# Designs tried in a protein design run: peptides against a protein of PDB entry 5OOQ. Part 76

Target 1, 227 residues: chain A of PDB entry 5OOQ
Amino acid sequence: YREDVRQVVTHPANALSFLQPGRLVEISVNGKDNYGWGAVVDFAKRINKRNPSAVYTDHESYIVNVVVNTMYIDSPVNLLKPFNPTLPEGIRPAEEGEKSICAVIPITLDSIKSIGNLRLYMPKDIRASGQKETVGKSLREVNRRFPDGIPVLDPVKNMKIEDEDFLKLMKKIDVLNTKLSSNPLTNSMRLEELYGKYSRKHDLHEDMKQLKRKISESQAVIQLDDL

## One batch from the design tools (peptide; made by RFdiffusion4, then SolubleMPNN)

Design b2_p16_2_s1 (from b2_p16_2, 7 letters changed)
Fold by OpenDDE base, seed 5:
Structure b2_p16_2_s1 (fold): chain B 227 residues (1-227), chain A 16 residues (1-16)
Amino acid sequence: as target 1 above (227 residues)
Amino acid sequence: SAADLLQPKEKWLQLF
């Protein structure tokens, strides 16, 4: 159900009006690369210059440029191409104990986990020297101020998503959350472990889906080059 | 209603 909500929230018809400069978004690339909360720079409709007739899914039809402060320091950030969401090999978030840097990365809407109910004041030119680091400092300060997490936009109250099926979905989730909160098992250390295992299993499943998709896309590109 | 005033005023955080 959470994934269903995410799909609706991150759909262009709903998300784009909330992707103003400075909007906080939680970022996960390819279901594995969790960059945490970043700040939106801008977005644009995805255009393939090599194949203008390329059809993208709704969630891949736009590119969002975001500042992250969790990029692994040895990532080949110089190989990042503006408005290309296909990240070079080695572009990843820093792991525990690794040093991180600030970077601007192009992502798809599908890489947004959540949209925050906060906006940062952004520098006019994020590409100017030191500006991304300034945003990075702001992101650290936000995380410090919100130790329990950054407030997420309410899809109904804030985003005004009024789709009947979506409202039914939200009601079901609320009922389930109420049942979970009333369950004595919610306080068990075992629930965190089970949830951790479930989350990992879900992540692995998403990884498999993405890998299958990449294989399919690579095969499609090979077929297009052979034509 | 107090609920209508919770229009998410985009809280601009000027942190710096």
Scores: peptide ipSAE 0.065, ipTM 0.595, DockQ to the pose 0.040
Fold by OpenDDE base, seed 2:
Structure b2_p16_2_s1 (fold): chain B 227 residues (1-227), chain A 16 residues (1-16)
Amino acid sequence: as target 1 above (227 residues)
Amino acid sequence: SAADLLQPKEKWLQLF
């Protein structure tokens, strides 16, 4: 259920306008490497210089640079490249009992688990000595202030996602969260159907989608300049 | 407006 919502929320047409510098995002790389909440540095359209004709899915078509404070200390962070979301071997979050460090990692939109309704003021040059650690301290302080979790953007109220099928999906999720008594399998199938209808509508409006994406990109760039 | 979509009622935090 959360995955269906996540796919809509993290779509470029919806997400990019909310990926301003300092935006808090919850990060899960490849569905397994959970870095927790990080802060957006910037983002760019994914360009493959070796293969300019490379086609990416919508969720893989952008690279988002994020500061995390949960990187395993012995990870080969020096091998990280801002333009390459394919992380080197050994890049992983610290496990329980392991030491962590701050790092800037390039991720795709597909690696965003949730988008927070909070923004940090970011240093001008995150690559300068000590700046990522400052953001790391801020992330720790945020987690301390929000022990029950960082507030997530409301897809409808905050992100203004008004698609009828999406609204129905959200309503069904709310009902499922309140009604533990219904068969989980039947409910999952219904949600998948609703998501499928939304996806088809979204595909049919690909031109509108591209326009919305361009608008979101332009707006995100403007917000970058205001910091 | 497009501007309204850009400005959710988000909280800015300057902690340090």
Scores: peptide ipSAE 0.065, ipTM 0.613, DockQ to the pose 0.034
Fold by OpenDDE base, seed 4:
Structure b2_p16_2_s1 (fold): chain B 227 residues (1-227), chain A 16 residues (1-16)
Amino acid sequence: as target 1 above (227 residues)
Amino acid sequence: SAADLLQPKEKWLQLF
């Protein structure tokens, strides 16, 4: 359901009006490269100069340029092409213990995990020397001020998404969240330990189920060979 | 209010 919400929120019809310069967005590229919160520079409709007839999905039809402060220092940032969301090999966020730098990366709407309810004042020329680093300092300060996370735009109250099916989806999520929060285990200091035990039990159960299936399949093959 | 924290209004930040 969270992914369904993300798909609606990041759709061009909803997202573009909130991608003003300085808007904070949480970035995940290809579902694996988490850059954290970045600041929007600008966006444009995706145009393929080599293939003007290229058709993109709605979520891939726009390119958003964002400043991130989590780029791995040895990433080949010089190979980044403005408005090209196909990132060169080696472009990745810094891992724990690695040094990071500020970079402007082009992303699709599909790479937006969340849209923040905060905007930074952006330099007029982000490409000028030192300007990305200024935004990077601002991003660090924001993260310091919001250790529990940057506030996200409310899809209904802030973004004014009034689609009936979407409202039903949001209501379902609220019911599920209430059920989750009312669970006595949610507030348990031993939740991590209990979940770890549960996860292992579940994995063992799935392994047993797979093994039983494999045995049944093997028995079926033996029966076919005996005919 | 706690409710205002859950639904913050858009804020502009000039930090530097």
Scores: peptide ipSAE 0.057, ipTM 0.590, DockQ to the pose 0.049
Fold by OpenDDE base, seed 1:
Structure b2_p16_2_s1 (fold): chain B 227 residues (1-227), chain A 16 residues (1-16)
Amino acid sequence: as target 1 above (227 residues)
Amino acid sequence: SAADLLQPKEKWLQLF
């Protein structure tokens, strides 16, 4: 359900009006590279100069330039091409214990995990020396001020998404959240322990299922050899 | 702009 919401929120028809310079966005590239919160520089419609007839999905049809402060220091940032969301190999966020730098990266709308209800004042020229670092300092300060997370735009109240199916989806999520909050297990001091036990049980069940499948496959081979 | 009026009460943060 969260992914369904994300798909609607990050659709060009909804997202672009909120991608003003300085808008905070949470960035996840290819579902694995989490840069955290960055600041929007600008966006443009994706144009393939080599293939003008290229058709992109709605979520890939725009490029958003964002300042991040979590780029791994040894990432080949010099290989970044403006308006190319296909990031070079080695472009990644810093891991724990690694040093990070500020960088401007081009991303697609599909790489936006969340749109924040916050906007930074941006330098006039982000490419000027030291300007991205200034934004990087601002991002650190924002994270410091919002330890529980940066406020996310409300899709209905803030973004005015009034699609009936979307509203139904949101209602379902609210009902589920209410059920979860009312669940005695949610308030249990043993929730983590119970979840850990459940996860292990589930993993064991999947392992057992895989083993049973392998046994069945082996038995089938034996039966073929006995014929 | 009219678009600015339709924007949610954006919290502008000038930190530096």
Scores: peptide ipSAE 0.060, ipTM 0.617, DockQ to the pose 0.036

Design b2_p16_2_s2 (from b2_p16_2, 8 letters changed)
Fold by OpenDDE base, seed 3:
Structure b2_p16_2_s2 (fold): chain B 227 residues (1-227), chain A 16 residues (1-16)
Amino acid sequence: as target 1 above (227 residues)
Amino acid sequence: SAADLLSPKSLALQLF
């Protein structure tokens, strides 16, 4: 059921307004490659130049570029293509005992495990030499300051997801967490139905997107010393 | 402050 909440939170209608430069996101690629917390560089709508008529799922319809500090040092990072979420073979996080480096990777919304309630100050040119490493140092400092985990955005209080179908979904999850049903499949189907209804109501209109961006860009930058 | 970080305004942190 945590997955059902994740699906709603990472839906374009909800997530994109919170994917400002420097936004912290927890990254899991293909459900196995856990990069931990990274920082958003930018995002764009996924466009297939070879097949302009290609239809992507909602969660695959955008590409998010993120800085991670957990890339395996011998990963073929030179083969990474901007705005191509299909990662080359050998692109993976460092395992225990392996050295890691900073890298910018393109991911889909589906690879976001959680969205943090924190933003980093981002360099103007993340592709310039040493800039990704600066972000990597900032990520380490954040992790040091939050040993119990980086604060996650509250879907209702912070993200203002007030859709009736989502609220019903949340209530059902709460009930199910307290009442472990003997039929988890029936409960899962009902949650999926509620998510499906929610998703169908939310077309990301360009005007709403622009308004959300303007609001997001007006957010105050606070220095760490002011905290 | 820790309270400022938890504000709904999703504050940007300048660390360096």
Scores: peptide ipSAE 0.042, ipTM 0.675, DockQ to the pose 0.035; fails the geometry check
Fold by OpenDDE base, seed 4:
Structure b2_p16_2_s2 (fold): chain B 227 residues (1-227), chain A 16 residues (1-16)
Amino acid sequence: as target 1 above (227 residues)
Amino acid sequence: SAADLLSPKSLALQLF
């Protein structure tokens, strides 16, 4: 359901009006490369100069340029092609213990995990020397001010998404979240212990299932030899 | 106000 919400929120019809310069967005490229919160520079409709007849999905039909402050320092940022969301190999966020730099990366709408309810003041020329680093400092300051996370735009209250099916989806999610939060296990000091026991039990159950399958297969072979 | 910063139409946050 969270993915369904993300698909609606990041659809061009909903997202583009909130992708003003300085808008904070949470970035995940290809579902694996998490850059965290970045700031929107601009966006443009995706045009393939080599194949002008190329048809893109709605979520891939726009390119958003974003400043991130989590780019791995040794990433080949010089190989980044303007308006090309297909990132070169080695373009990745810094891992724990690695140094990071500020970079502008082109992403699709599909790489937006969430849209923040904050906008940064953006320099007039982000490509000028030191301007990306200024935005990077601002991003660090925002993260410092919001230790519990940057506020996300409310799809209904803020984005004014009034589609009936979407509203039904949101209500279902709210009910599920309420049930999860009201579960005594969620607040249990023994949650980690109980989860560990549950995980081990599940693993043992899968092992038993595999063993039973192997036994059944072995019995089937014996029956074939007796025929 | 902090509330103004949380408006989707709010002015850009000047941090510096």
Scores: peptide ipSAE 0.035, ipTM 0.642, DockQ to the pose 0.037
Fold by OpenDDE base, seed 5:
Structure b2_p16_2_s2 (fold): chain B 227 residues (1-227), chain A 16 residues (1-16)
Amino acid sequence: as target 1 above (227 residues)
Amino acid sequence: SAADLLSPKSLALQLF
């Protein structure tokens, strides 16, 4: 269920309006590299210059540039390519006992674990010397002020996600959370089943959207050949 | 107030 909520929240239709400069986001790249909370610099629609006809999933169709303060110090950050979310080998967060640095990394929406209900004031030029480190200090201060975690945007109250299926999912999660407080075993099985159903519906919706795009692209090519 | 921090538009936390 948490992953289904994440899929809806991080969908471009919902997430992009909340990815203003300085927005805090929790980052997990490829489900393995947890950078913690970072700050949004900007975002752009993903364009493949080598393959302009490349079709991306909704969650891979945008690149979000984020400042993180947890990059491993010996990571090859010089190999980072602007607007390329495929990170070079060795780009990873610092482990326990390792030193970290501030870096700007390009990520996809799929790498957003949570969207925070906080925004930092961002420098005008984040690439200028010392500016990333300033944001890094701000991130540390935020983490210090919120020891129990940075407040997450409420999908319904804050993000105004009014999709009926999503609201049903949220209601089920609330019921399960309430029941988990009273009976942990019975609630876990139902939560997994509901998450599985929502995930399948979301996947089907995405497949339909991709198919519609392919049809439109094919029609556009036919019109170009008829001219 | 903690509530003012919750407005999606306004809360540039001037931390500094």
Scores: peptide ipSAE 0.042, ipTM 0.670, DockQ to the pose 0.035; fails the geometry check
Fold by OpenDDE base, seed 2:
Structure b2_p16_2_s2 (fold): chain B 227 residues (1-227), chain A 16 residues (1-16)
Amino acid sequence: as target 1 above (227 residues)
Amino acid sequence: SAADLLSPKSLALQLF
């Protein structure tokens, strides 16, 4: 169920308007490399110069550059290529007991586990010496302030995802959370069906994308002094 | 600035 929600939330039509510089995102690369919470630098449409005819899935069609503070210290970060989400071998998060460093990594939307309801004020030039480490300190401060977890964007209240099939999906999840008596397998099948219906509404997705961009641009940002 | 990012004021909540 969480995966179905994640697929909708991280779809370009929904996610991109919330990937402003400094937006906190929780990162898992290839379903195995958990970097924890990082901060968005920027994003761009994925373009394959070597194969212009390459077709990407919706969740792989954009590249998001993020600052993480959990990169393993001996990772070959010098081999990282901007806007190339195919990470070199050895690029991984630090394990327990290992030292970590700050790095900017390119990820796809599919590598976003969740989108936080918080932003950092980002430096103008993140690639300048010491700037990514400064963001790394801010990420540690955020984690200190939110020991129970960073608040996640509400798909309905915050992201304004109003698709009827998605709302049905959310309602079904709520019912499952309150009623443990339902068959998990049957519920999973129903959720996949609802997601499938949602994904076919391309025109609605584009309209939602435009609306959400306008909303996101007009939203107020409050400094968190009391955290 | 780098100093601003170390301040609590560098953290912002987006309102919806």
Scores: peptide ipSAE 0.032, ipTM 0.622, DockQ to the pose 0.029

Design b2_p16_2_s3 (from b2_p16_2, 6 letters changed)
Fold by OpenDDE base, seed 1:
Structure b2_p16_2_s3 (fold): chain B 227 residues (1-227), chain A 16 residues (1-16)
Amino acid sequence: as target 1 above (227 residues)
Amino acid sequence: SAADLLQPKSLAEQLF
Protein backbone atom coordinates (compact mmCIF):
# COMPACT_ATOMS: atom_id res chain seq x y z
CA TYR B 1 0.00 0.00 0.00
CA ARG B 2 2.85 2.41 0.72
CA GLU B 3 4.29 1.78 -2.70
CA ASP B 4 0.88 2.37 -4.27
CA VAL B 5 0.69 5.72 -2.50
CA ARG B 6 4.20 6.56 -3.67
CA GLN B 7 3.29 5.76 -7.26
CA VAL B 8 0.33 8.13 -7.13
CA VAL B 9 2.20 10.90 -5.32
CA THR B 10 5.20 10.76 -7.66
CA HIS B 11 3.11 10.67 -10.82
CA PRO B 12 3.84 13.75 -12.98
CA ALA B 13 0.24 14.94 -12.74
CA ASN B 14 0.63 15.26 -8.98
CA ALA B 15 4.33 15.70 -8.27
CA LEU B 16 5.45 18.36 -10.75
CA SER B 17 3.39 21.11 -9.13
CA PHE B 18 5.38 20.54 -5.95
CA LEU B 19 8.86 20.31 -7.46
CA GLN B 20 9.65 23.99 -7.18
CA PRO B 21 13.23 25.08 -6.56
CA GLY B 22 14.21 24.28 -3.01
CA ARG B 23 11.52 21.64 -2.44
CA LEU B 24 12.81 18.88 -0.23
CA VAL B 25 12.54 15.37 -1.61
CA GLU B 26 13.70 12.07 -0.20
CA ILE B 27 15.82 10.27 -2.75
CA SER B 28 16.34 6.59 -3.39
CA VAL B 29 18.02 5.77 -6.69
CA ASN B 30 17.24 2.38 -8.20
CA GLY B 31 15.74 1.31 -4.89
CA LYS B 32 19.25 0.87 -3.49
CA ASP B 33 21.10 4.14 -3.14
CA ASN B 34 19.51 6.24 -0.43
CA TYR B 35 20.74 9.81 -0.57
CA GLY B 36 18.29 10.98 2.07
CA TRP B 37 16.69 14.39 1.74
CA GLY B 38 17.80 16.60 -1.11
CA ALA B 39 16.65 19.91 -2.54
CA VAL B 40 15.12 20.34 -5.98
CA VAL B 41 17.02 22.59 -8.36
CA ASP B 42 14.75 22.23 -11.37
CA PHE B 43 13.09 19.65 -13.58
CA ALA B 44 12.58 19.09 -17.27
CA LYS B 45 10.75 16.70 -19.51
CA ARG B 46 13.04 13.88 -20.48
CA ILE B 47 14.08 14.17 -24.10
CA ASN B 48 16.33 11.67 -25.75
CA LYS B 49 18.18 13.59 -28.43
CA ARG B 50 19.73 10.39 -29.76
CA ASN B 51 16.43 8.56 -29.88
CA PRO B 52 13.55 11.02 -30.19
CA SER B 53 11.13 8.11 -30.47
CA ALA B 54 12.03 6.83 -27.03
CA VAL B 55 8.94 6.36 -24.90
CA TYR B 56 9.34 6.62 -21.16
CA THR B 57 6.96 5.62 -18.43
CA ASP B 58 5.23 8.45 -16.61
CA HIS B 59 7.61 8.12 -13.67
CA GLU B 60 10.65 8.20 -15.96
CA SER B 61 9.41 10.93 -18.30
CA TYR B 62 10.89 13.81 -16.30
CA ILE B 63 14.35 14.52 -14.96
CA VAL B 64 14.63 16.26 -11.62
CA ASN B 65 17.93 17.85 -10.68
CA VAL B 66 18.49 17.67 -6.94
CA VAL B 67 21.21 18.80 -4.59
CA VAL B 68 22.28 16.11 -2.19
CA ASN B 69 24.79 16.43 0.64
CA THR B 70 25.39 12.70 1.02
CA MET B 71 27.42 11.92 -2.11
CA TYR B 72 30.46 9.77 -1.40
CA ILE B 73 33.53 11.98 -1.61
CA ASP B 74 35.37 9.68 -4.01
CA SER B 75 32.40 9.30 -6.34
CA PRO B 76 33.22 10.22 -9.95
CA VAL B 77 30.93 13.26 -9.91
CA ASN B 78 32.79 14.70 -12.90
CA LEU B 79 31.24 11.94 -15.00
CA LEU B 80 27.71 13.07 -14.18
CA LYS B 81 25.88 14.19 -17.28
CA PRO B 82 23.25 16.88 -16.91
CA PHE B 83 19.73 15.56 -17.42
CA ASN B 84 20.97 11.98 -17.70
CA PRO B 85 19.44 9.92 -14.89
CA THR B 86 21.64 6.94 -15.75
CA LEU B 87 24.29 7.54 -13.15
CA PRO B 88 27.88 6.46 -13.78
CA GLU B 89 29.31 3.54 -11.90
CA GLY B 90 30.66 4.59 -8.52
CA ILE B 91 28.08 7.34 -7.99
CA ARG B 92 26.69 6.45 -4.59
CA PRO B 93 25.84 7.89 -1.21
CA ALA B 94 28.44 7.84 1.51
CA GLU B 95 28.17 4.99 3.95
CA GLU B 96 28.55 5.33 7.68
CA GLY B 97 32.02 6.62 8.48
CA GLU B 98 32.67 7.82 4.93
CA LYS B 99 33.02 11.47 4.00
CA SER B 100 30.36 13.06 1.85
CA ILE B 101 30.19 15.99 -0.53
CA CYS B 102 27.46 18.04 -2.10
CA ALA B 103 26.45 17.18 -5.63
CA VAL B 104 23.70 17.85 -8.11
CA ILE B 105 22.31 14.60 -9.46
CA PRO B 106 19.68 14.05 -12.12
CA ILE B 107 16.97 11.65 -10.98
CA THR B 108 13.62 10.42 -12.25
CA LEU B 109 10.34 10.80 -10.41
CA ASP B 110 10.58 7.11 -9.62
CA SER B 111 13.62 7.88 -7.47
CA ILE B 112 11.54 10.12 -5.20
CA LYS B 113 10.60 8.29 -2.04
CA SER B 114 8.69 11.20 -0.55
CA ILE B 115 8.04 14.90 -1.11
CA GLY B 116 8.64 17.14 1.87
CA ASN B 117 6.37 19.89 3.08
CA LEU B 118 9.36 22.24 3.17
CA ARG B 119 11.24 24.41 0.68
CA LEU B 120 14.71 25.85 1.05
CA TYR B 121 15.83 29.20 -0.24
CA MET B 122 17.92 28.26 -3.23
CA PRO B 123 20.85 30.18 -4.65
CA LYS B 124 20.16 31.79 -8.01
CA ASP B 125 23.05 29.91 -9.58
CA ILE B 126 23.57 26.52 -8.00
CA ARG B 127 26.47 25.83 -10.36
CA ALA B 128 28.51 28.70 -8.99
CA SER B 129 31.36 27.79 -6.70
CA GLY B 130 30.29 27.13 -3.14
CA GLN B 131 26.55 27.29 -3.80
CA LYS B 132 25.96 23.55 -3.53
CA GLU B 133 27.75 23.58 -0.20
CA THR B 134 25.46 26.36 0.99
CA VAL B 135 22.45 24.20 0.18
CA GLY B 136 24.22 21.30 1.86
CA LYS B 137 24.51 23.32 5.06
CA SER B 138 20.83 24.18 4.86
CA LEU B 139 19.95 20.50 4.44
CA ARG B 140 21.98 19.63 7.53
CA GLU B 141 20.23 22.35 9.48
CA VAL B 142 16.81 21.09 8.40
CA ASN B 143 17.68 17.56 9.44
CA ARG B 144 18.87 18.91 12.79
CA ARG B 145 15.59 20.75 13.31
CA PHE B 146 13.48 17.74 12.40
CA PRO B 147 15.09 14.83 14.24
CA ASP B 148 11.89 12.80 13.94
CA GLY B 149 11.93 13.28 10.19
CA ILE B 150 11.11 15.98 7.70
CA PRO B 151 7.35 16.50 7.37
CA VAL B 152 5.94 14.91 4.24
CA LEU B 153 3.29 16.51 2.07
CA ASP B 154 -0.15 15.18 2.80
CA PRO B 155 -1.42 13.74 -0.50
CA VAL B 156 -4.99 14.81 0.20
CA LYS B 157 -4.70 17.97 2.27
CA ASN B 158 -1.62 19.45 0.62
CA MET B 159 -1.45 17.86 -2.82
CA LYS B 160 -5.24 17.82 -3.30
CA ILE B 161 -5.29 14.34 -4.77
CA GLU B 162 -9.01 13.67 -4.89
CA ASP B 163 -9.13 10.42 -6.84
CA GLU B 164 -11.78 8.18 -5.28
CA ASP B 165 -9.70 5.04 -5.43
CA PHE B 166 -6.78 6.86 -3.90
CA LEU B 167 -8.97 8.16 -1.09
CA LYS B 168 -10.18 4.63 -0.46
CA LEU B 169 -6.58 3.46 -0.36
CA MET B 170 -5.70 6.16 2.16
CA LYS B 171 -8.66 5.20 4.33
CA LYS B 172 -7.61 1.57 4.27
CA ILE B 173 -4.11 2.51 5.31
CA ASP B 174 -5.49 4.62 8.14
CA VAL B 175 -7.64 1.75 9.35
CA LEU B 176 -4.68 -0.60 9.22
CA ASN B 177 -2.50 1.85 11.12
CA THR B 178 -5.20 2.24 13.74
CA LYS B 179 -5.50 -1.52 14.10
CA LEU B 180 -1.76 -1.84 14.36
CA SER B 181 -1.54 0.86 17.02
CA SER B 182 -4.42 -0.66 18.96
CA ASN B 183 -2.91 -4.12 18.85
CA PRO B 184 -1.90 -5.16 22.37
CA LEU B 185 1.35 -6.53 20.97
CA THR B 186 2.38 -3.08 19.70
CA ASN B 187 2.39 -1.73 23.23
CA SER B 188 4.10 -4.79 24.62
CA MET B 189 7.51 -4.21 26.15
CA ARG B 190 8.19 -7.72 24.97
CA LEU B 191 7.38 -6.99 21.35
CA GLU B 192 10.98 -7.17 20.22
CA GLU B 193 11.56 -10.34 22.19
CA LEU B 194 8.34 -11.89 20.95
CA TYR B 195 9.11 -10.90 17.39
CA GLY B 196 12.59 -12.31 17.70
CA LYS B 197 11.20 -15.58 19.01
CA TYR B 198 8.52 -15.63 16.34
CA SER B 199 11.03 -14.94 13.58
CA ARG B 200 13.31 -17.68 14.85
CA LYS B 201 10.39 -20.08 15.13
CA HIS B 202 9.31 -19.22 11.62
CA ASP B 203 12.82 -19.73 10.28
CA LEU B 204 13.08 -23.07 12.04
CA HIS B 205 9.73 -24.09 10.63
CA GLU B 206 10.85 -23.21 7.12
CA ASP B 207 14.11 -25.07 7.65
CA MET B 208 12.19 -28.11 8.84
CA LYS B 209 9.92 -27.88 5.85
CA GLN B 210 12.90 -27.71 3.51
CA LEU B 211 14.60 -30.62 5.24
CA LYS B 212 11.44 -32.71 5.06
CA ARG B 213 11.20 -31.93 1.38
CA LYS B 214 14.83 -32.94 0.81
CA ILE B 215 14.29 -36.16 2.73
CA SER B 216 11.19 -36.92 0.71
CA GLU B 217 13.03 -36.22 -2.53
CA SER B 218 15.91 -38.44 -1.48
CA GLN B 219 13.54 -41.22 -0.50
CA ALA B 220 11.76 -40.91 -3.82
CA VAL B 221 15.07 -41.29 -5.64
CA ILE B 222 15.98 -44.33 -3.53
CA GLN B 223 12.60 -45.90 -4.22
CA LEU B 224 13.07 -45.36 -7.93
CA ASP B 225 16.44 -47.09 -7.78
CA ASP B 226 14.96 -50.00 -5.83
CA LEU B 227 12.27 -50.38 -8.40
CA SER A 1 16.79 31.16 11.79
CA ALA A 2 14.26 28.66 10.49
CA ALA A 3 12.71 31.56 8.64
CA ASP A 4 15.95 32.21 6.81
CA LEU A 5 16.20 28.66 5.52
CA LEU A 6 12.63 27.94 4.59
CA GLN A 7 10.65 29.59 1.87
CA PRO A 8 7.09 30.42 2.65
CA LYS A 9 4.59 28.14 1.03
CA SER A 10 4.33 28.96 -2.62
CA LEU A 11 1.20 30.65 -3.88
CA ALA A 12 0.24 27.30 -5.28
CA GLU A 13 0.59 25.75 -1.85
CA GLN A 14 -1.37 28.61 -0.33
CA LEU A 15 -4.10 28.38 -2.92
CA PHE A 16 -4.46 24.76 -2.50
Scores: peptide ipSAE 0.023, ipTM 0.552, DockQ to the pose 0.032; fails the geometry check
Fold by OpenDDE base, seed 2:
Structure b2_p16_2_s3 (fold): chain B 227 residues (1-227), chain A 16 residues (1-16)
Amino acid sequence: as target 1 above (227 residues)
Amino acid sequence: SAADLLQPKSLAEQLF
């Protein structure tokens, strides 16, 4: 069911309107290379110059350029081809204990695991020296601020996906989650502690989100007054 | 400030 939700959320009809510059997205390439949360630079329709008649799936029909801060330092980033989502061999995220660098990678919509409910301020020219690193610092700061995870866009509330079958799917998931949460195994002290920690973390996240909203609203008001 | 790193939510995103 999570994959089904992901397929709907990452479909061009739903995702593209939320892939503004600075949008946070969680990236998994080929189902194995997890780059974590990156920031959208831009996107374009995938064009095969060699085979203009190439038909791509909906989820492969667009290329999204994203800044990641988890690229393995010795990855051959110089071999990255613009507008080519087929990453060269050796392009991978850093493993535990390895050093990472910032890179812009082209991905497909299929490589988006989640779309975040946050946007970074993006430099005007991400290709300029030091700009990727600036975004990388911002990503680290976001991760620091959201230790329990970056908030994901709500498909219904935020993305306004109103498809009836999707809504039924979501309801089914909610019922299953409720059943899972009501399962006596979830009432194990450890799961209550974990869920209590998770719930407290979620509540703290929600409080932080609310605080950030209030700060953002206050700053937006300040910016409106300064204009 | 660390808050300066985040774009304000769109008005639509603030309402929901």
Scores: peptide ipSAE 0.029, ipTM 0.562, DockQ to the pose 0.063; fails the geometry check
Fold by OpenDDE base, seed 4:
Structure b2_p16_2_s3 (fold): chain B 227 residues (1-227), chain A 16 residues (1-16)
Amino acid sequence: as target 1 above (227 residues)
Amino acid sequence: SAADLLQPKSLAEQLF
């Protein structure tokens, strides 16, 4: 359900009006490379100069340029192609213990995990020397001020998404969240132990199911040989 | 208004 919400929120019809310069967005490229919160520079409709007839999905049809402060220092940032969301190999966020730098990366709407309810003041020319680093300092300051996380735009209250099916989805999520929060296991000191036991039980159940299937298949073969 | 949607009051404008 969270993914369904993300798909609606990041759809061009909803997202583009909130991708002003300085808008904070949480970035996950290819579902694996988490850059954390970055700041929007600009966006443009995706144009393939090599294949003008290329059709993109709605979520891939725009390129958003974002400043991140989590780029791995040894990433080949010089190989970044403007408005090309297919990032070169080695372009990745810094891992724990690695040094990071500020970079502008082109992403698709599909790489937006969340849209923040905050906007930074952006330099007029982000490509000028030292300007990315200025934004990077601002991003660090925001993260310092919001240790529990940057506030996300409310899809209904802030983004004014009034689609009936979407509203039903949101209500369903709220009900599920309420049930989860009311679960006595959520605050249990034994949650990890219980989850470990549950996971093992689930794995054993799947193994048993697979074994039963194999037994049934073998019995079916025996019956065919006896006919 | 469409204008209000285009310029959501940033909490950042209140913090900075």
Scores: peptide ipSAE 0.020, ipTM 0.525, DockQ to the pose 0.038
Fold by OpenDDE base, seed 3:
Structure b2_p16_2_s3 (fold): chain B 227 residues (1-227), chain A 16 residues (1-16)
Amino acid sequence: as target 1 above (227 residues)
Amino acid sequence: SAADLLQPKSLAEQLF
């Protein structure tokens, strides 16, 4: 159900109106590269100049440029291509104990885990020297001020998603959350084990989706090389 | 746009 909510929230019809400059978004690229919270620079419709007939899914049809402050310091950021969401090899977030830098990365809507109810002041020219680092400092300050996590946009109250099926989904989630909070088994070691199994199953499902995407991308690249 | 007016002033716009 959480993934279903994410799919609706990140759909272009709902998300684009909230992707203003400075909007905070939580970023996960290819389900494995978690950059944490970044700030939106801008977005554009994805256009393939080499293959104008390329049809993208709704969630891959837009490119969002975001500032992150968690880029691994030795990542080949100079190889980043504007408006190309296919990130070069070696572009990754810093691991624990590694140094990080600020970078602007192009992502798809599918790489948005959540949309924050916060918007930073953005420099007029983010490409100017030192401007990314200024945004990076602001991101650190926001994380410091919200130790329990950055507030997420409410899909109904804030985003005004009024789709009947979506509202039914949200009601089901609320009922489940209420049952979970009222269930004394929430304190049982079994819940941690079940959550760990669910998390692992979710991770495996994301890995399978990634593998399917990589296979599809490799097939698309093979088709592009055969053309 | 009407959508811009209904967005609660982002707490971050108030903080920064």
Scores: peptide ipSAE 0.019, ipTM 0.513, DockQ to the pose 0.037

